# Ledger of designs, part 225: peptides against a protein of PDB entry 4Z5W

Target 1, 305 residues: chain A of PDB entry 4Z5W
Amino acid sequence: IPDVFLELNKLWYFSAQSNLFNGEMPRSLSNSRSISLLSLRNNTLSGQIYLNCSAMTNLTSLDLASNSFSGSIPSNLPNCLRLKTINFAKIKFIAQIPESFKNFQSLTSLSFSNSSIQNISSALEILQHCQNLKTLVLTLNFQKEELPSVPSLQFKNLKVLIIASCQLRGTVPQWLSNSPSLQLLDLSWNQLSGTIPPWLGSLNSLFYLDLSNNTFIGEIPHSLTSLQSLVSKENAVEEPSPDFPFFKKKNTNAGGLQYNQPSSFPPMIDLSYNSLNGSIWPEFGDLRQLHVLNLKNNNLSGNIP

## One batch from the design tools (peptide; made by RFdiffusion4, then SolubleMPNN)

Design b2_p29_3_s2 (from b2_p29_3, 15 letters changed)
Fold by OpenDDE base, seed 1:
Structure b2_p29_3_s2 (fold): chain B 305 residues (1-305), chain A 29 residues (1-29)
Amino acid sequence: as target 1 above (305 residues)
Amino acid sequence: DPKIQKLIEEAGKKALSSVVYPPSGFITT
């Protein structure tokens, strides 16, 4: 990418996604006062991520995902006072989330999917201070760590939490009960154990629950049959709209299906591939908005109602 | 309940079509 952005003093939106751009991000781009939306996703850009937040006063969205950037997560990003959305998926940082992110009050949506992030306890401790954080995607990080269950953790405004494919140990953390606006929870493909807690059914906005491919035991909590967002369309919650797409892989070697908006997510309860026992509650029939109920590969018994 | 059966069957079809070997779940790229 040529270093010509000083002349582009009216450039508000720059999107150069899915090109063959290589080298470092141009210094003039890192100092642009006009840019609000910057997306360089799916290129071969390299070097350290540096943004001059004192210059980039209009920056609201940053998508650098799927690049060859290296080094630490830029600790100065919280100084970008208007920065709401960050997509750093598939950037190999091999780092912890910076402590400075405690002050990241503008942050609404964050993805570190497959970014070699370490120390989930520190990450969640830091990110709980981001009061405006609505979407948090941490898939493919924290390999074999323990999901912290510290009751003091609080994500008050969290709508989307995705921490899949981390091989995390632990239980469904009670601190999630402090997130009453939670719409989507994906903790799939971990090593989570214990019972599925009944308080999950109190999350009235929860329309998508994926706890599949874990080691959960016990009965399906009856409270899941009373999820209000799945009972009535009148309880339709304003869907989260992060400025980055979601992907669901179909195969390890296949390209993921792109979901541009969380609105495209089917209302779903997936508890498959666990060790759950007992019966399927007939009251799942009351979930009029439910599109997918996946209970496959458990130890469930009795009749399908 | 035929409705529950249908939901399970639809899940099965989607799971078969979405039998994603790990990593599963939603990711951003």
Scores: peptide ipSAE 0.119, ipTM 0.707, DockQ to the pose 0.287; fails the geometry check
Fold by OpenDDE base, seed 2:
Structure b2_p29_3_s2 (fold): chain B 305 residues (1-305), chain A 29 residues (1-29)
Amino acid sequence: as target 1 above (305 residues)
Amino acid sequence: DPKIQKLIEEAGKKALSSVVYPPSGFITT
């Protein structure tokens, strides 16, 4: 990308995604005073990520996903006082979340999916201080770490939590009960154990639950048959989505289906590929908004109601 | 319940391997 952005004093939106751009991010772009939305996703850009946050006073959205950037996560990003959405998916940092992110009050949506992030305990301890954080995607990180269950962790405004395919150990963490606005929870493809906690059924906004491909035992909590978001339509609050889409992969060889908003996900309970026992509750019939109930590959018994 | 049966059948047909990724291309692993 040529270093010509110094003269573009009215540039509000720059989208150069899915091209063949290589080399470093232009220095004039990292000093742009006018830019609000920057997307350079799916290129071959390299070097370290640097943003002059004192100059970039209008920056609200940053998508640098699927590039060949290297080095540490920029610790100065919290100084970008209007920065709300960050997509750093598939950037191989091999790093921890910077301590400075405790001060990232503008942050609403963050993705580090498949970015070689380390130390989930430190990451969650830091990110809990982001009071406006609504969407957190940490899929394909933290290999074989333990999911912390520290009750003091608080994500009060969290709506979307995706921490899939990390080989995480531990149980469903009690601190998630402190997130009453949670709409989407994906903890699939981990090594999580214990029972599914009954308090999950008290999350009145939860319409998408994926606990598939874990080692959960015991019965399905009866409280899941009373999830209010799946009983009635009235609680489907259209909320501002992150400026990055989501992809759901159906199989290892298929392209992911693109979802532009979390609200576009089908209402789902997926508990498949666990060691759950007992019966299927007939009260799942009361979940009028439920589109997918996946209970396959468990130790369930009795009749299908 | 025919409704529950339909929900289970729909889950089977959709072969939902539910790895939700933010859009950063195909993960081959």
Scores: peptide ipSAE 0.075, ipTM 0.670, DockQ to the pose 0.125; fails the geometry check
Fold by OpenDDE base, seed 4:
Structure b2_p29_3_s2 (fold): chain B 305 residues (1-305), chain A 29 residues (1-29)
Amino acid sequence: as target 1 above (305 residues)
Amino acid sequence: DPKIQKLIEEAGKKALSSVVYPPSGFITT
């Protein structure tokens, strides 16, 4: 990318996604006072990520995903006082979340999916201080770590939590009960164990639950038949979606389905590929908004109601 | 319940499409 952005003093949106750009990010771009939305996703950009937050006072969204950046996660990003959305998916940092992110009050949406992030305990301890954090995606990190169950963790405004495919150990963490606005939870493809906690059914905004491909045991909590968002349409909270798309891969070789908004996910309960026992509750019939109930590959018994 | 049966059947049809990887993650391609 040429270093010509100094002359583009009115540039508000720059999208150069899915090109063949290589080398480092231009210094003129890293110092742009006008830019609000920056997307360089799916290129071959390299070097250290550096943003001059004192200059980039208008920056609200940053998408650098699927690039060959190296080095540390930029610890100065919290100084970008208007920066709300960060997509660093598929950047191989091999790092922990910087301690400075405790001060990241502008942050609303963060993705580190498949970014070789380490230490989930530290990551969650840091990110809980981001009071405006609504969307957190940490899929394909923290390999074989333990999902912390520390009750002191608190994500009050969290709406979307995705920590799939980490081979995480532990149980469904009690601290998630402190997130009453949670709409989407995906903890699939881990090594989570224990029972599915009944308090999940108290999350009145939860319309998408994926706990599939774990080692959960016991009965399906009857409280899941009372998920208010799945009983009635009234709780479709139209909130600002992150400026980055969600991808659900159907197959390792197929392009993932792109979802531009969390609300575009079908209302779903997926508990498949566990060791759940007992019966299917007849009251699942009351979930009028539910599109997908996946209970496949469990130890369930009795009749399908 | 015919509705539950339908939900299970729909789930089965969608699951049969070999969703090997539910990355609900921002897997930016």
Scores: peptide ipSAE 0.047, ipTM 0.693, DockQ to the pose 0.213; fails the geometry check
Fold by OpenDDE base, seed 3:
Structure b2_p29_3_s2 (fold): chain B 305 residues (1-305), chain A 29 residues (1-29)
Amino acid sequence: as target 1 above (305 residues)
Amino acid sequence: DPKIQKLIEEAGKKALSSVVYPPSGFITT
């Protein structure tokens, strides 16, 4: 990309996604005073990510996903006082979340999906200080680490949590009960064990639950039949809208489905591919808004109601 | 009940392997 952005003093939105751009991000772009939304997703950009947050005073959204950037996560990003949305998916950092992110009060949506991020305990301990954090995507990181169960962890405003395909060990952590606004939880494709906790049914905004492909045991909590968001539409759920899309791959060879908003996900309970036992609760019939109930490949018994 | 059965059947038609992440790295047309 040519270093010509100094002359573009009115540039508010720059999208150059899905091109063949290579090399480093232009310095003039890293110093743009006017830019609010920057997307360079799906290119071959390389080098270290550098943003002059003192100059980039209007920056609200940053999408650098699916590039060949290297090095550490830029520790100065919290100095971008208006920066709300960050998509760093598929950037191979091989790094931990910077400690400076404790001060990232403008942050509302963060994705590090498939970014070789390490140390989930440190990451969650840091990110809990982001008081405005609503969407957190950490899929395909932290390989074979233990999901921390520290009860003091608190994500008060969290609406979307996706930590899939990490081979994480541990249990469903009780600290998630401190997130009463949680709408979407995906912990699928891990090595999580224990029972599914009954307090999940107290998350009144939870419309999408994926715990599939784990090692959960015991009965399905009856409290899941009383999820208010799945009983009635009357709860005007404020929709979290990150500036980055979500992708659901159905098959390794299939194009992923793009979802522009978390609300575009079908209301779902997926508990498939576990070791759950007991009966299917008839009261799942009361979940009028539920589109998908996947209980396949468990040890369930009795009749289907 | 027929409703629960339908929900289970609809789930069974979906691909067994699904990963949610943003973005997939697909070329946006």
Scores: peptide ipSAE 0.070, ipTM 0.652, DockQ to the pose 0.118; fails the geometry check

Design b2_p29_3_s3 (from b2_p29_3, 13 letters changed)
Fold by OpenDDE base, seed 1:
Structure b2_p29_3_s3 (fold): chain B 305 residues (1-305), chain A 29 residues (1-29)
Amino acid sequence: as target 1 above (305 residues)
Amino acid sequence: NEEIQKLIREAGEKALSSETFPPSGFITT
């Protein structure tokens, strides 16, 4: 990318995603005062990520995902006072979340999906201080760590939490009960154990629950049959709208399905590939908004109602 | 319940059509 952005003093939106750009991010771009939306996703850009937050006063969205950037997570990003959305997916940092992110009050949507992030306990402890954080995607990190169950953790405004495919140990953490606005929870493809907690059914905005591919035991909580967002349409779930797309991989070797809006997610309960026992509750029939109920590969018994 | 049976079947068909070998779940790119 040429270093010409100094002359582009009115450039508000720059999207160069899905090109063949290589080398480092231009210094003039890292110092742009006018830019609000920067997307360089899916290129071959390299080097250290540096943003001059004192210059980039209009920056609201940053998508650098799927690039060859290296080094540390930029600890100065909280100084970008208007920065709401960050997509750093597939950037191999091999790092912890910077402590400075405790001060990241502008942050609304964060993805580190497949970014070699370490120390989930520290990450969640830091990110709970982001009072405006609504979307958090941490898929493919924290390999073999324990999902912290610390009751003091609090994500009051969290709408979307995705921590899939981390091989996480532990149980469904009680601190999630403090997230009453939670709409989407994906903890799939971990090593989570214990019972599915009944308080999950109290999350009245929860329309998408993926607990598949874990080691959960016991009965399906009857409270899941009373998820208000799945009973009535009147519970219009405010659609989480992160400025980055989601992907569901169909195969390890296949391109993921792109979802531009989380609103496009079908209302779903996926409890498949666990060790759940007991019966299927007939009251799942009350979930008139439910599109997908996946209970495959459990130890369930009795009749399908 | 026929509705539950439908949801389970549709989930199975979607799971079979979406047989995401690990890692499954939502990711960003």
Scores: peptide ipSAE 0.042, ipTM 0.676, DockQ to the pose 0.293; fails the geometry check
Fold by OpenDDE base, seed 5:
Structure b2_p29_3_s3 (fold): chain B 305 residues (1-305), chain A 29 residues (1-29)
Amino acid sequence: as target 1 above (305 residues)
Amino acid sequence: NEEIQKLIREAGEKALSSETFPPSGFITT
C-alpha cells in the first residue's frame, strides 16, 4: 500500500480488504486524521500494528483480520477515543490482552478469534471494565485454560459472547447472569462440565444458545422453555451490529456462511454432543420463535413430545 | 409435540456444525 494518505485529508472510509497487499501498514495511514473506517482484512500485511491515536481522532472501526501482523496487541488503542469496533481475527499475536484495555470506554465490539490470545482470566478481568462492550469474540484462543467463574465479573451491556473451540475447562460461569442484555451465547467445542444452570432461562434477550460439544451433565433446565425472546417477537431489539461479519461453517470442509448481523442468526438452542439426561420438556413447544432445537448425541430418554 | 419433532428434525438437517463464529475474513472465493 503506498504511503500517500497524508494527501487524502478528507478520506473517511478506506477499504482494501481481500487483496494481495504485503509489507507494513503505511505510516501516513497510521497518522490519518480523517479516516473513520479502516479495513485491511484478508491481505498479507506484516510487521507491528501501530496506530497514532493522537492523530487518528476520527477512527471508529478497525479491521485488520487475516493478516500476517506480528508482535503484541497495540496497548495504545484505548487512546483512540472514538474507536468502537476492532477485528483482529486470525492475527497470531501470542499475547495477552493489554492491561490498558481497562480504559477502553469507546469499545463496543472486539474480535480476537484465532489470534493466539492467552490468559482468559486476565482477558475477562480487563474487558469487564469496557462499559460499552456489546460484542466479544474470543474463539480459538486460551487452549485448555479454565473459564473463570468469578461472580464479580460483570459485562453489563454484553449482547454477543462467543468463546468457542478453546477446549476450556470449568462450568457455565455465573457472572453471565449479570449480562441481562445477552442475545447470543456460544460456548461450544469446549470441555465445560457440570449442569446447565437454570438462570440461563432468565436471560430474556437470549435467542441463540450454543453449548454443544461439551461435557455437560444432568437435565435440560426447564427454564430454557421460558426464554422470553423465543416466546415472543416483542423483545427483538435491533441494535447496531459490529462492523465485522460473522462466519459459521456447516462442516469442517464446508465454506463458511457469512452473517453480517447477529440478528440474522436463526433463533437456536444447541445442546448437542453432551451427556445430558432426562426428558425433552413439552414446553419447548411454547418457544414460537425457535428455529433450531438441537439435542442430538446426549443421554436423553422418554418420548419426544 | 409435532412442533418439537419438527424442530429436532430440522436441527438434524440444519445442523450447521457450529464451527466457531470468528469474524474471520476468509471469504475463500
Scores: peptide ipSAE 0.046, ipTM 0.636, DockQ to the pose 0.131; fails the geometry check
Fold by OpenDDE base, seed 3:
Structure b2_p29_3_s3 (fold): chain B 305 residues (1-305), chain A 29 residues (1-29)
Amino acid sequence: as target 1 above (305 residues)
Amino acid sequence: NEEIQKLIREAGEKALSSETFPPSGFITT
């Protein structure tokens, strides 16, 4: 990308997604005072990510996903006082989340999907201080680590939590009960164990639950039949979505499903590929908004209601 | 009930179409 952005003093939105751009990010772009939305997703950009947050006073959204950037996560990003959305998916950092992110009060949406992030305990301990954090995507990181169960962890405003395909050990953590606004939880494709906790059914905004491909045991909590968001439509709060899309990997030959907003996800309970036992509760029939109930490949018994 | 049976069948058909390589969880790109 040519270093010509100094002349573009009115540039508010720059999208150069899905091109063949290589080399480093232009210094004039990393110093742009006018830019609010920056997307360079799906290129071959390299080098270190540097943003001059003192110059980039209008920056609200940053998408650098699917690039060949190297080095550490930029620790100065919290100094970008208007920066709300960050997508760093598929950038191979091989790093921990910087401690400076404790001060990232503007942050609303963060993705590190498949970014070689390490130390989930430190990551969650840091990110809990981001009081405005609503969307957190950490899929394909923290390989074989333990999901921390520390009851003091608190994500008060969290709406979307996705930590899939990490081979995480542990249990469904009690600290998630401190997130009463949680709408989407995906902990699929881990090595999580124990029982599914009944307090999940108290998350009145939870419309999408994926606990599939784990090692959960015991009965399905009856409280899941009382999820208010799945009983009635009235609680669909249109909240601002992150400026980055979500992808569900479908079949090898078909492109993944792209979801532009969490609200576009089908209401779902997926408990498939576990070791759950007992019966299917007839009261799942009360979940009139439920589109998908996947209980495949468990030890369930009795009649299907 | 018939509704639950439908949801389970639809989940099974969608799962059969999703049986490709992990991860099946959401990612961003």
Scores: peptide ipSAE 0.091, ipTM 0.701, DockQ to the pose 0.293; fails the geometry check
Fold by OpenDDE base, seed 2:
Structure b2_p29_3_s3 (fold): chain B 305 residues (1-305), chain A 29 residues (1-29)
Amino acid sequence: as target 1 above (305 residues)
Amino acid sequence: NEEIQKLIREAGEKALSSETFPPSGFITT
């Protein structure tokens, strides 16, 4: 990418995604005063990520995902006072989240999907201080770590939590009960154990639950049949979605389905590939908004109602 | 219940992510 952005003092949106750009990010772009949305996703850009937050006063969204950037996560990003959305998916940092992110009050949506992030305990302890954080994607990190169950963790405004494919140990953490606005929870493809907690059914906004491919035991909590978002069409006011899409892969070799908004996900309960026992509750029939109920590969007994 | 039987689908789909896949993926617009 040429270093010509100094003259582009009216550039508000720059999208150069899905090209063949290589080398470093231009220094003039890292100093742009006008840019609000920057997307360089799906290129071969390299070097360290540097942003001059004192110059980039209009930056609201940053998508650098699927590039060959290296080094540490930029600790100065919290100084970008308008920066709301960050997509760093598939950038291999091999790092911890910086302590400076405790001060990241503008942050609403963060993805480190497949970014070689380490220390989930430190990551969650830091990110709980981001009071405006609504979307957190941490898929394919923290390999074989323990999911912290510390009751003091609080994500009061969290709507979307995705921590899938981490081989995480532990139980469904009680601190999630402090997130009453949670709409989407994906903890699939881990090594989570214990019972599914009944308090999950008290999350009235929860319309997408994926606990599949874990080691959960016991009965399905009857409280899941009373999830209000699945009983009635609440007019979920479309809150501003993150400026990055979500992807779901059908198979390892298949292209991912792209979903632009969390609201576009089919309402789903997936408890498949666990060790759950007991019967299927007939009251799942009351969940008129539910599109997918997956209970495959459990120890369930009785008739399908 | 016939309604529950209609809801029981094989979701062969893996975990959610925000990583860009090569354009060979079905873009659901």
Scores: peptide ipSAE 0.088, ipTM 0.690, DockQ to the pose 0.078; fails the geometry check

